# Ledger of designs, part 150: peptides against a protein of PDB entry 7Q4I

Target 1, 281 residues: chain A of PDB entry 7Q4I
Amino acid sequence: HENSTIAERLYSEVRVLCWIMTNPSNHQKKARHVKRTWGKRCNKLIFMSSAKDDELDAVALPVGEGRNNLWGKTKEAYKYIYEHHINDADWFLKADDDTYTIVENMRYMLYPYSPETPVYFGCKFKPYVKQGYMSGGAGYVLSREAVRRFVVEALPNPKLCKSDNSGAEDVEIGKCLQNVNVLAGDSRDSNGRGRFFPFVPEHHLIPSHTDKKFWYWQYIFYKTDEGLDCCSDNAISFHYVSPNQMYVLDYLIYHLRPYGIINTPDALPNKLAVGELMPEI

## One batch from the design tools (peptide; made by RFdiffusion4, then SolubleMPNN)

Design b2_p22_2_s3 (from b2_p22_2, 14 letters changed)
Fold by OpenDDE base, seed 1:
Structure b2_p22_2_s3 (fold): chain B 281 residues (1-281), chain A 22 residues (1-22)
Amino acid sequence: as target 1 above (281 residues)
Amino acid sequence: EEKKKREEEIEKHIKEIEELLK
């Protein structure tokens, strides 16, 4: 028998709206597989597209398609969320249609934080933004207050937030959020292991998969190694996950069990005050 | 201009990653 009592508690206390960045060509190819796997564990799931799809629950944003419009989609997505859904959740996750997320692990990370704290989490990169920014591919999660500040304070001001739809989506939102004093949080676990990953598990878990000159090692904000020590036992996300791999991961994580091994969850940390962060490791 | 160059570099890196993952 599986005991899900603590996961059910966190589902109610740490409400997550997941929005998925997609396009009409990927509704059937990718997005529907998110909906059928990890997306069902979000408190609310919305697909942000350029075309409406009632079967998928996709919203048509007033933006074009292509990489040059990703920043435009992100701005319009958060505007839409703020207008229609800001009270439906406490935390707001951006993910791609090829991102896999263990939502329970994200709730565990977020549990001590107030949604009224202006903070966001993800895979932190160091270039371009002083406090760092979160990698777009790994997905990133904003507090309710962070969304409010982004939409109400940053977006209307061209000095704080880029008006054009061009640019690196994750860098641009990172700049905007910094300019309104939204903090780039530390998503690492108590052992200093990462939780949000911009690649598939294989690329992080296999030592020497990449050359030391690979840009990723220069971009990561917190130094990490490859291999089993790279990744938290409570990892949250992986990117470039194929539709088939989503079903495999769903089976491995939620159904496959080694007989006779029972994991006891750690105690929940104390809740933080508004504006308070966990101590840095 | 420097900002635009950085954006282009990131876009290039993303493309390189995507190619590596194919």
Scores: peptide ipSAE 0.026, ipTM 0.634, DockQ to the pose 0.054; fails the geometry check
Fold by OpenDDE base, seed 3:
Structure b2_p22_2_s3 (fold): chain B 281 residues (1-281), chain A 22 residues (1-22)
Amino acid sequence: as target 1 above (281 residues)
Amino acid sequence: EEKKKREEEIEKHIKEIEELLK
């Protein structure tokens, strides 16, 4: 028997709407496996597509398909959320249909923050945006106030936010959010370990898996290590996770237990005031 | 040395899982 009392408390106090970036060709191949695994742990789960699918709970956004339309889809997704769902949650996660998320670990990270604080979290990259931006593949989470500022203040102003649908989705939203004073938060744990990851666990956990000249080491905002010290014990997300790997991760994280090892959760930190962030490490 | 041994075990285990998922 498991004790889920603290997880149930956080489920109620830190409400998360997850929206999944997908397309009609991936509804059955990828998106349904998100719904059957980690997506069921969101307070609300919506699939953002170009076609409606009532079985999946997919929304047809007024955008075309393809890599050049990802920024357009992100803008329309957050417009849709603001219009229909802004009060249904406190935090709003974007993930891809091949992103795996441990939602309980995300709630733990978000717990001290006010949803009225203009902040967002993810895997922070340093190029192109002065404060940094969050990697699109690792997934990123906006506060309710961040969504409001993005949709109401940034999107209507071409000087603040790119009007066309082209460009790197994660860079473009990062520029828009910076222009309306939404802060790029630090998602690292108290030991300085990352929580959002733009690759599969294998690529982070295995030392020397990548060349030292690999672009990732130049893009990452905070210094990170390889091996077991790469990742927080409370890691939140991984990218390029196949449908089969999602079920494996679900089993390993939520079902498989080492007999005789009992984990005691850390105490919850104090809640922050509106506009206050955790100190940098 | 213990860290290196653990990392090698993880790598071996991951490769075995990948073969099972093919």
Scores: peptide ipSAE 0.020, ipTM 0.585, DockQ to the pose 0.033
Fold by OpenDDE base, seed 5:
Structure b2_p22_2_s3 (fold): chain B 281 residues (1-281), chain A 22 residues (1-22)
Amino acid sequence: as target 1 above (281 residues)
Amino acid sequence: EEKKKREEEIEKHIKEIEELLK
């Protein structure tokens, strides 16, 4: 028996709609495993596809398939969310069908922020966008106000947001959000450890003699270390997680417990005013 | 295209790590 009282409170107070980027060929191969694992902990879960699937709860967006249409799918996904679901949640997470997310840890990070604050969070990268942008693979979460600004102010204006469907999805949304004064938040914990990860846990946790020339080290906005200090104890996401690994992670995170070790949650921080961010570390 | 290259580099790196863990 575990005490989930605070997690239940946050489930109610920090409502998260998760939308999953997928395609028809991955409905059965990948997306269904998201639905059966971490996706069940979202307040609302929607799969954004090019074909409808009522068993999966997949939406057919008016876009073609292929990597060149990912930006188009993201635009249409947020348009769909704004039209049908903008009041169903406070926060709106984009993830891939091979992203794993600890939704409780995301709610903990988001708790102090107002949904009316124009902010979004994820694994922040420094190139192409002055304030940075969030890595698409790690997943990123927009406030309700950020979604409103994106859909209502940015998307209709070709000067603010790319009108075609081509380009790097994460970079293009990052440009659009910056152009409507949506802030790229800091998702690090109080120890300066990251919470959103564009790779599997093993890549971050294992000190590899990774060539310092690896693009990731040039892309990260905040300095990060490898090994045990890489990752927050309240980490939120990992990318390139196989369907089988999702079930393993679900077991390890939610079921496996070391006997005699009781983890007491930290006190919730004070809520911030609208437009206020946590102090930078 | 740049995203594709990034993903390919990531996938390659992950495979290298997986091989080291074997």
Scores: peptide ipSAE 0.024, ipTM 0.640, DockQ to the pose 0.088
Fold by OpenDDE base, seed 2:
Structure b2_p22_2_s3 (fold): chain B 281 residues (1-281), chain A 22 residues (1-22)
Amino acid sequence: as target 1 above (281 residues)
Amino acid sequence: EEKKKREEEIEKHIKEIEELLK
């Protein structure tokens, strides 16, 4: 028998809207598998596309397709969320249609924070943006106040936010958010281990799996190690997860249990005041 | 081999981003 009482509490108290970046060619190939796996654990799940799909619950945004339009799609997605869904959740996760997310672990990380605090979380990278920016592939989560500031204050001002649809989506939103004083939070656990990952678990967990010259080690904002110490026991996301791997991860995380081992959850931290962040480690 | 291909694709993507930011 499983006790989900704390997870149910957090589902109610830490409401998450997940929006999935997708396109019409991926509705059946990728996006539907998100809907059938981890996306079910969001309080609200929306697929942001260029075409409507009633089976998927996809929204047709007024944008073109292709990599050059990802920034445009992100802007329109958050406009749509602000107009229609800003009160449906406290936190707003962007993920790709090949991102896997453990939503319960994200709720645990977010629990102490006020949704009225202008903050966002993800895998923080150090280049291009002074405070850092969150990797697009790992997924990133904005507070309700961060969404408000992005849509109302940043997007209408070309000096604060890029008006055209070109550029790196994650860098451009990072610039915009910095310009409206949305803080790039620290998503690491109390041991300093990361929670958002821009690659599959295998790439992070296996020591010496990547060359030391690999760009990732130059981009990561916080120093991290390879191996088992790479990743929090409460890791939140992985990227480049195939549709088949999503079902494997769902089985391993939510169904497979080592008999005789009982996990006791840590106590919830105290809630922070509006504008307060957890101390950096 | 699949990992190397993914790393190469990611590196290409980052280089493209870096060029767009110049």
Scores: peptide ipSAE 0.024, ipTM 0.653, DockQ to the pose 0.577

Design b2_p22_2_s4 (from b2_p22_2, 11 letters changed)
Fold by OpenDDE base, seed 1:
Structure b2_p22_2_s4 (fold): chain B 281 residues (1-281), chain A 22 residues (1-22)
Amino acid sequence: as target 1 above (281 residues)
Amino acid sequence: SEKEKLDKKIEEDIEEVLKLLE
């Protein structure tokens, strides 16, 4: 009864490789549930770990475990992708093993952009990086050209990209990408609503859930509201989503339907030229 | 960092909610 023709078209035209940041202790606890829910909607799904797991399709990266090695994992993950998978997709999403992603909404956002445009998208933060950087927890997506520039131009040059594996991975990749002229895109919808979220829906949807002094309000690059106006109807990601919540979200988004309500999708925008971005809102 | 402390608290809060749903 459901018409998925447009979603199927975008699945073919906007190919997404999703790589999931995980560790061996989370393979069964978290990563497996990503694979069983939203991860199955990626064109390619890879779990980046320190140990190989053939059941999960996990890759053992040559890095240690711990939060202090996340930047190291990110560098090695993109090196691995560039070497083995750069032609398997047009766009390359980083997500955590507790990030939930509506991949169809991401394809819709990415559709007008050329994968040869040096751009990446996510929840943009303003500190530390002049053009901003994308929040690690909300997940961020690089174009094929952005991956090329990151791996080939930035990583080999210590002046452009931090050689040490320490630091906040999202800030460090943001610095590296800026240094090779990869643009920090605007992921907001036409109404100025965000699509990538560094917290669960509850924290964004409930007004006054956080104090106005909360760091998030100082970090966000674009002004955002709380409540139902916080989030795009075509939201892409949420962070801190438990394994159980992933199944709930999967049910609510893909199975639960209010009878008698039919949603008509917006028309696809015109495709942009290489190097062209959507106009500022 | 304050961010890391808050992230941990958020994770703990989610775990508590999940326990209530068991």
Scores: peptide ipSAE 0.024, ipTM 0.545, DockQ to the pose 0.051; fails the geometry check
Fold by OpenDDE base, seed 4:
Structure b2_p22_2_s4 (fold): chain B 281 residues (1-281), chain A 22 residues (1-22)
Amino acid sequence: as target 1 above (281 residues)
Amino acid sequence: SEKEKLDKKIEEDIEEVLKLLE
């Protein structure tokens, strides 16, 4: 027995389009497994590639492959979304083909926000961009207004947005969004715990798993701890998740239950006005 | 190292769970 009434409500009220960054060599190896696991919980799921794949529902963007083209692919992906799908959702998630996302937890985080608020969320990093930027690997989600501003206001202006396709994809979109006053939101829960993670759960949950000199500790915008307190009970994403691990996570999150323990969800917060953010923690 | 031992154990546990999903 399971009661999904609240999740069903949020599915309808907080519509999420998920676009997956992939390439032709990963359609079968990785992207297919996203489609078979967490991607099925998006309101709309699109795979952004350089080649069309009707079975996967992959779009061929007019870009090359390789790390030097990821920024180009991101620009073309959001242009495509704006042209064809801007009204199909309220929020627009970018994820990699090795990112796992708990979409229900993302809807819970997004519920109070207006999609007309120029905001985006993810794992916030502090370098290069004054307000911060969202880690590409952890995935990041733009409001409908953020997508509009990015595509209509930022992309056409080389002074606001890099016209070259080179550079770190997540940094470059972060710069563009800042330049059109899209706010880098705080995705932490009410206890100050993170929700978007650029690594697998093990790397965050295990104390002293990484050296303190590891670059991540210098990049995170908000202080975070290791161990069980590292991560929200309503965590949203993890990166470097293998295809097999996606099925494991699906089982653990949606099927495995400790008998006799019932979790009662917290009450939904009040909806915010357009332009309003949640108070700082 | 202790980390390597733990990582190995985690991988083994994952493999066991994967068998349940077959």
Scores: peptide ipSAE 0.008, ipTM 0.412, DockQ to the pose 0.033
Fold by OpenDDE base, seed 5:
Structure b2_p22_2_s4 (fold): chain B 281 residues (1-281), chain A 22 residues (1-22)
Amino acid sequence: as target 1 above (281 residues)
Amino acid sequence: SEKEKLDKKIEEDIEEVLKLLE
């Protein structure tokens, strides 16, 4: 007896293609559970692998397996998307096979933006890239224009984009995107709370869970606090989510309700012009 | 493995609960 009218509207107006980074050894162990949980809420779901799997909807990319080929796989994944699916969605999410995503919250964040704006969102890190880059583990979402610029303008030019397949995947795509003037957006909510998270909720919600010297605090682009103020009520993603935890999160987010409490959504913001961003908080 | 068996059982139990709540 829930009203999903606004969510259904956003599903049609903010179309998201989700591509999942996986490998053949994880098709059954991890990727299948993404497909059975949050992945079903994407407009299009594709698993990018080195082997085809028709049951999973996995694509065999012409890349080798291993951590040293993650950048190569990302390049080939976006080439594949551009060739076959660039008009099937407005936004293109990269996630890992252990990332959990609340797609409705991502659509809410993306709603005001034009897909023709060269922008991408995620958990912004400050090192290596001047404007910042989005953490690979938290997942990151490119506009249609960002994908076009990446594939057509950046990838063919070794001066703009690394030609070999080595390096940190998230840093390398961040460099390429910056070089073609794709903007690293601010994914924080109106209270300055983050939406994309490179760890499980527990690691962000519990104060003093990590040492103050933990690398994460040196990498985050925007200052954030621990505790309940760490995370938006409209959080989008978490990383290192086990298959079992995906089902638990699906239950907690979409099924479990405190009786007698009705949450009324905020009004949608005004749509932005092409090239316009939300004001910084 | 015993772990895989347990994981499958947990998955099945969760799926059953989710179906009951739909």
Scores: peptide ipSAE 0.006, ipTM 0.390, DockQ to the pose 0.024
Fold by OpenDDE base, seed 3:
Structure b2_p22_2_s4 (fold): chain B 281 residues (1-281), chain A 22 residues (1-22)
Amino acid sequence: as target 1 above (281 residues)
Amino acid sequence: SEKEKLDKKIEEDIEEVLKLLE
């Protein structure tokens, strides 16, 4: 039998609103499978689309579809969240409709931080933005204060935030957040292992699966290893996860257990003051 | 490539597991 008391505590103390980037053609093909798997573990789950879907709980944002409108959709999504849901959660996760997230592990990472600290987390990339930016596909999570600064301070000012809807979504939000002093946090665990991943587990877990010349190794902000030491025991997200793989991951993570092995959770760290970050590794 | 062979094997293994869960 399972004891979920600690997970239930964190569910109440570290409230997460998850918004899913999707489109009308993916409501049934992808988004509904997020809702049926990891999305049910968010405190609030919203699908951001160009068309309303009451069965999915999808919101029709005033944006067009296509890769060139992803930045526009992100801006409108956070505007919508700020207007309607800013007090419904402490942390606000963006994920794609093919991102898988272990929400309990994200709550564990976020637990010491104040939601009034202007910070966001994800898979940090180094190009284009001085402090780095978070990979869009791996998903990224903003504090409540980060959302406020983004929507109230950055978006209204064309000098701070790109006004048109073109550009790489993750780079553009990274620029905007830097310009309003939202810090790009370090999501690595105490051993320096990553938690947010822009690819499927197989690409990270299998040694030499990718060429050393692959762009990813030039983009990552922190040095990472391949194989068994690639990933935290408390990993948070993976990208390019098919609908079928979401159900497999749900089974493997939440249902499949090796008989006779009991895992003891680490102690929770001390809470940080407003504006304080965990020490760098 | 060896990568493509491995990816195919992983996909096949996943499909087998899914059939067992049906």
Scores: peptide ipSAE 0.014, ipTM 0.462, DockQ to the pose 0.033

Design b2_p22_3_s1 (from b2_p22_3, 11 letters changed)
Fold by OpenDDE base, seed 4:
Structure b2_p22_3_s1 (fold): chain B 281 residues (1-281), chain A 22 residues (1-22)
Amino acid sequence: as target 1 above (281 residues)
Amino acid sequence: SEIDKAIEEAEKERKEYLEKLE
């Protein structure tokens, strides 16, 4: 009894390729559950690994495993995407195999932007990179132009992009993107609420007993609060989501409904010109 | 990394906190 006309329109007009960071040991434990839940709502879904898996649609990248190789894997993943899939989508999402994403909400956020605008979105952090960078765990999405600049302009130049595979993956890509003038966008909604989250919903919704010395409060680029007003009604992602929680979230978001309450979607904003960003709130 | 350690500790504390709220 649902009307999905607008969602279907955005599925066609805002094409998203999702690539999932995973490893062979997590193909069955984690990645499979992404494929069975939110990943099926991407226009294209690819799992980036060190071993091929035809059942999962996993790609074997020429990198080692471990946290110290995540940056290397990210570089190779986007090289692979650029070579094989750059025209298969308009936007390119990186997510972990324990990230949950509401793809429809991401399409809504991205709708006004041109894929030819050099921009990327996520949970913006302020340290290390002047314009900020996007948290790796929350997932981040690059425009087609951003991918082009990253692969063609940044990666081949050691002065612009770290050649070594070590380092914090999200910081390193953030540095590279800044160096080729890819803009770190503002993913907050019209009420100033965040959409990309580096923790599970419970950790954001419930006030913490931790003090403000917690690293997260020092890292966030935009001011945010905990509690019911922490998160956009159109939130996009959460991290550290277990396989079981992915199925729970799928049920809660796409199936469970309070009878008699009908949500009317907001009107779509006007499309922006190439290079134009929405004003910060 | 330092960030990873901080996350792990924070998540542990948060989990304990959430369990107390239940």
Scores: peptide ipSAE 0.028, ipTM 0.656, DockQ to the pose 0.291
Fold by OpenDDE base, seed 5:
Structure b2_p22_3_s1 (fold): chain B 281 residues (1-281), chain A 22 residues (1-22)
Amino acid sequence: as target 1 above (281 residues)
Amino acid sequence: SEIDKAIEEAEKERKEYLEKLE
């Protein structure tokens, strides 16, 4: 007797295609568990691999495996999406096969934005790209227009987008997107708390896990705190989530309830015009 | 590239950090 009316509304109005970065060796070990947990809450779920798997719904992209081909796989994945699925969704999420995503929270964040706005969201890092780029591990989501610009305008031009398949995947797509005026959005909530996270919840929630020299603190675009204030109550993603942890998170988030406590959702914000962003915090 | 090297180093540090937390 749970009331999910608003979530159902957003499911229809904020359509999300999730593509999962995986490889044949991880189809059963990792990707399958994404499909059985948070992936089922996407409007469309596709696993991008180098081998076809009909049971998993995996696509064989024309790329090799290995870390040196991640950028190549990302390019081919979005080419595939543009060719076959560009009208099947409004937003297009890239996630790893060890990323956990609360899709409802992502829809909430995306609701005010037009999919025709050239924008993408994730955990924003500041190095290498002037406007910043989104951390690959935390997952990032492109608007339909962002995908169009990436595939049609950026990829065909080696001056705008790296033609080689080598390089840091998240940095390279960040450069390409910047070069075609796709904006790196702010995914923080109204309290300034992050929503996309490149580590597991424990690593963000527990203070003093890292020292001030930890690279992450130098990479984050927006200042963030440790502890309970680290993370939005409407957090979207976490990385390095094991298959077992995915099931635990599914239980904790969607099933476990403190009796007698009812959470009333905030009102939806007003929709933005095409090209308009939420004010920066 | 210089960027690739920097990312590789950062990834190495991240991996080492994660291993220590396990």
Scores: peptide ipSAE 0.031, ipTM 0.666, DockQ to the pose 0.285
Fold by OpenDDE base, seed 3:
Structure b2_p22_3_s1 (fold): chain B 281 residues (1-281), chain A 22 residues (1-22)
Amino acid sequence: as target 1 above (281 residues)
Amino acid sequence: SEIDKAIEEAEKERKEYLEKLE
């Protein structure tokens, strides 16, 4: 009895390609559960691995496995996307195989922006990169123009983008994108609440769950609160989500309903011109 | 690099924190 007309509209107007960072050992353990839950709500879903898997729709990238090769895999993944899929979507999301994403909320955030605007969104961290960078685990989404600049302008130039495959994946792409004037956007909602989260919901929702010396508080770009005010009603992603938790989240978000409570969506904002960003809060 | 070491340490701390909660 639900009305999904607006969600269906955004599905067609804000096309999202999701690529999932995975490896052969996690195809069955983790990746398949992404495919069976939130991944099915992407316009296009691709698993980036070192081995091909036709059942999963996994691509074998020419990279080795291990934490030291994550940057290499990201570079090859976006090269692959640019070559084969750049016109299949407007926005391009990177997520891990233990990231959960509410794709409808991401489309809502992205709706006013032009895909031709060089911008990307995620959980913004402040260290190492002047404009900030997006946390790898929380997932980050690039506009089509951002992908073009990354692949065509940044990657071929060692002065703009690290040529070897070592380093922190999220920091390195952040440096590259900054060097080609791709803007690190603000993903917060109109109330200043975050939408991309590098931990599970419990860690963000429970006050004083972490001590004040926890590294996260030094890394977060925007001031954030704990408890009910920590997270947007339109939150987009969480990290360190187990396969079992993905199914729980799917049930809670898309199936479980409190009888008699009807939620009315906010009106869509006006679309922005190319190069224009939403005002910061 | 120093940056890589800092990130690795942060990830280690994060992992240890999560393991304690499980």
Scores: peptide ipSAE 0.030, ipTM 0.688, DockQ to the pose 0.316; fails the geometry check
Fold by OpenDDE base, seed 2:
Structure b2_p22_3_s1 (fold): chain B 281 residues (1-281), chain A 22 residues (1-22)
Amino acid sequence: as target 1 above (281 residues)
Amino acid sequence: SEIDKAIEEAEKERKEYLEKLE
């Protein structure tokens, strides 16, 4: 009853490898629910862990567990991707095992960009990194060229990338990527609304849900509003999504329909040249 | 919310940690 022609086209033309940050204790509790929901819409789905799990398709990276090892896991994950999967996709998404992603909306955002452009997208934060960095929880996506630069140029150089496995994962990769001239892109839609979100929809959609002193308002790189204007109609990700909420979101987004309302997609934008970005709003 | 408070605390610790490293 639905026409998915454009979505199918983008699935083929904008190939996305999704790697999920997880650990052995969350394989069954969280990760498997990603696999059963939004993860199935990735061109390639890999779970990065410290233990192998054949049922989940989890990779055992040579890292320990805990928050102090997240940076180490990210480095090893992208090394693994570069070695085994760099040509399997055009774009490479990092997400947590409690991140929900609408992959079709991500493909739409990425469509005009060349994967050979050194760029990455996500929820941009302003502290610590001059050009900004992408929030780890909201998930972030690197172009193929960005992955190449990260793994080949940045990681081997301790002056460009932190050699220790400790640190804030999203800040460290942000610093590293900046040092190799990978651009922190603007993921906002044409109306200036965000697409990657570090919290659940409720926290963004409800006006005055958070105090004005809430750290998020100090961290966001771009000015954003609360309420319905907070979020793009083509939003890409939300964080702190429980396993149950993943199934709810899958139902609401892909199954539940208001009868008699037909949504016609906007025309695809023109493709950009290598190195070219969309104009900032 | 409880989640917001937890996040705020975590980010506070993160900020303090990062500032010490700089």
Scores: peptide ipSAE 0.029, ipTM 0.720, DockQ to the pose 0.046

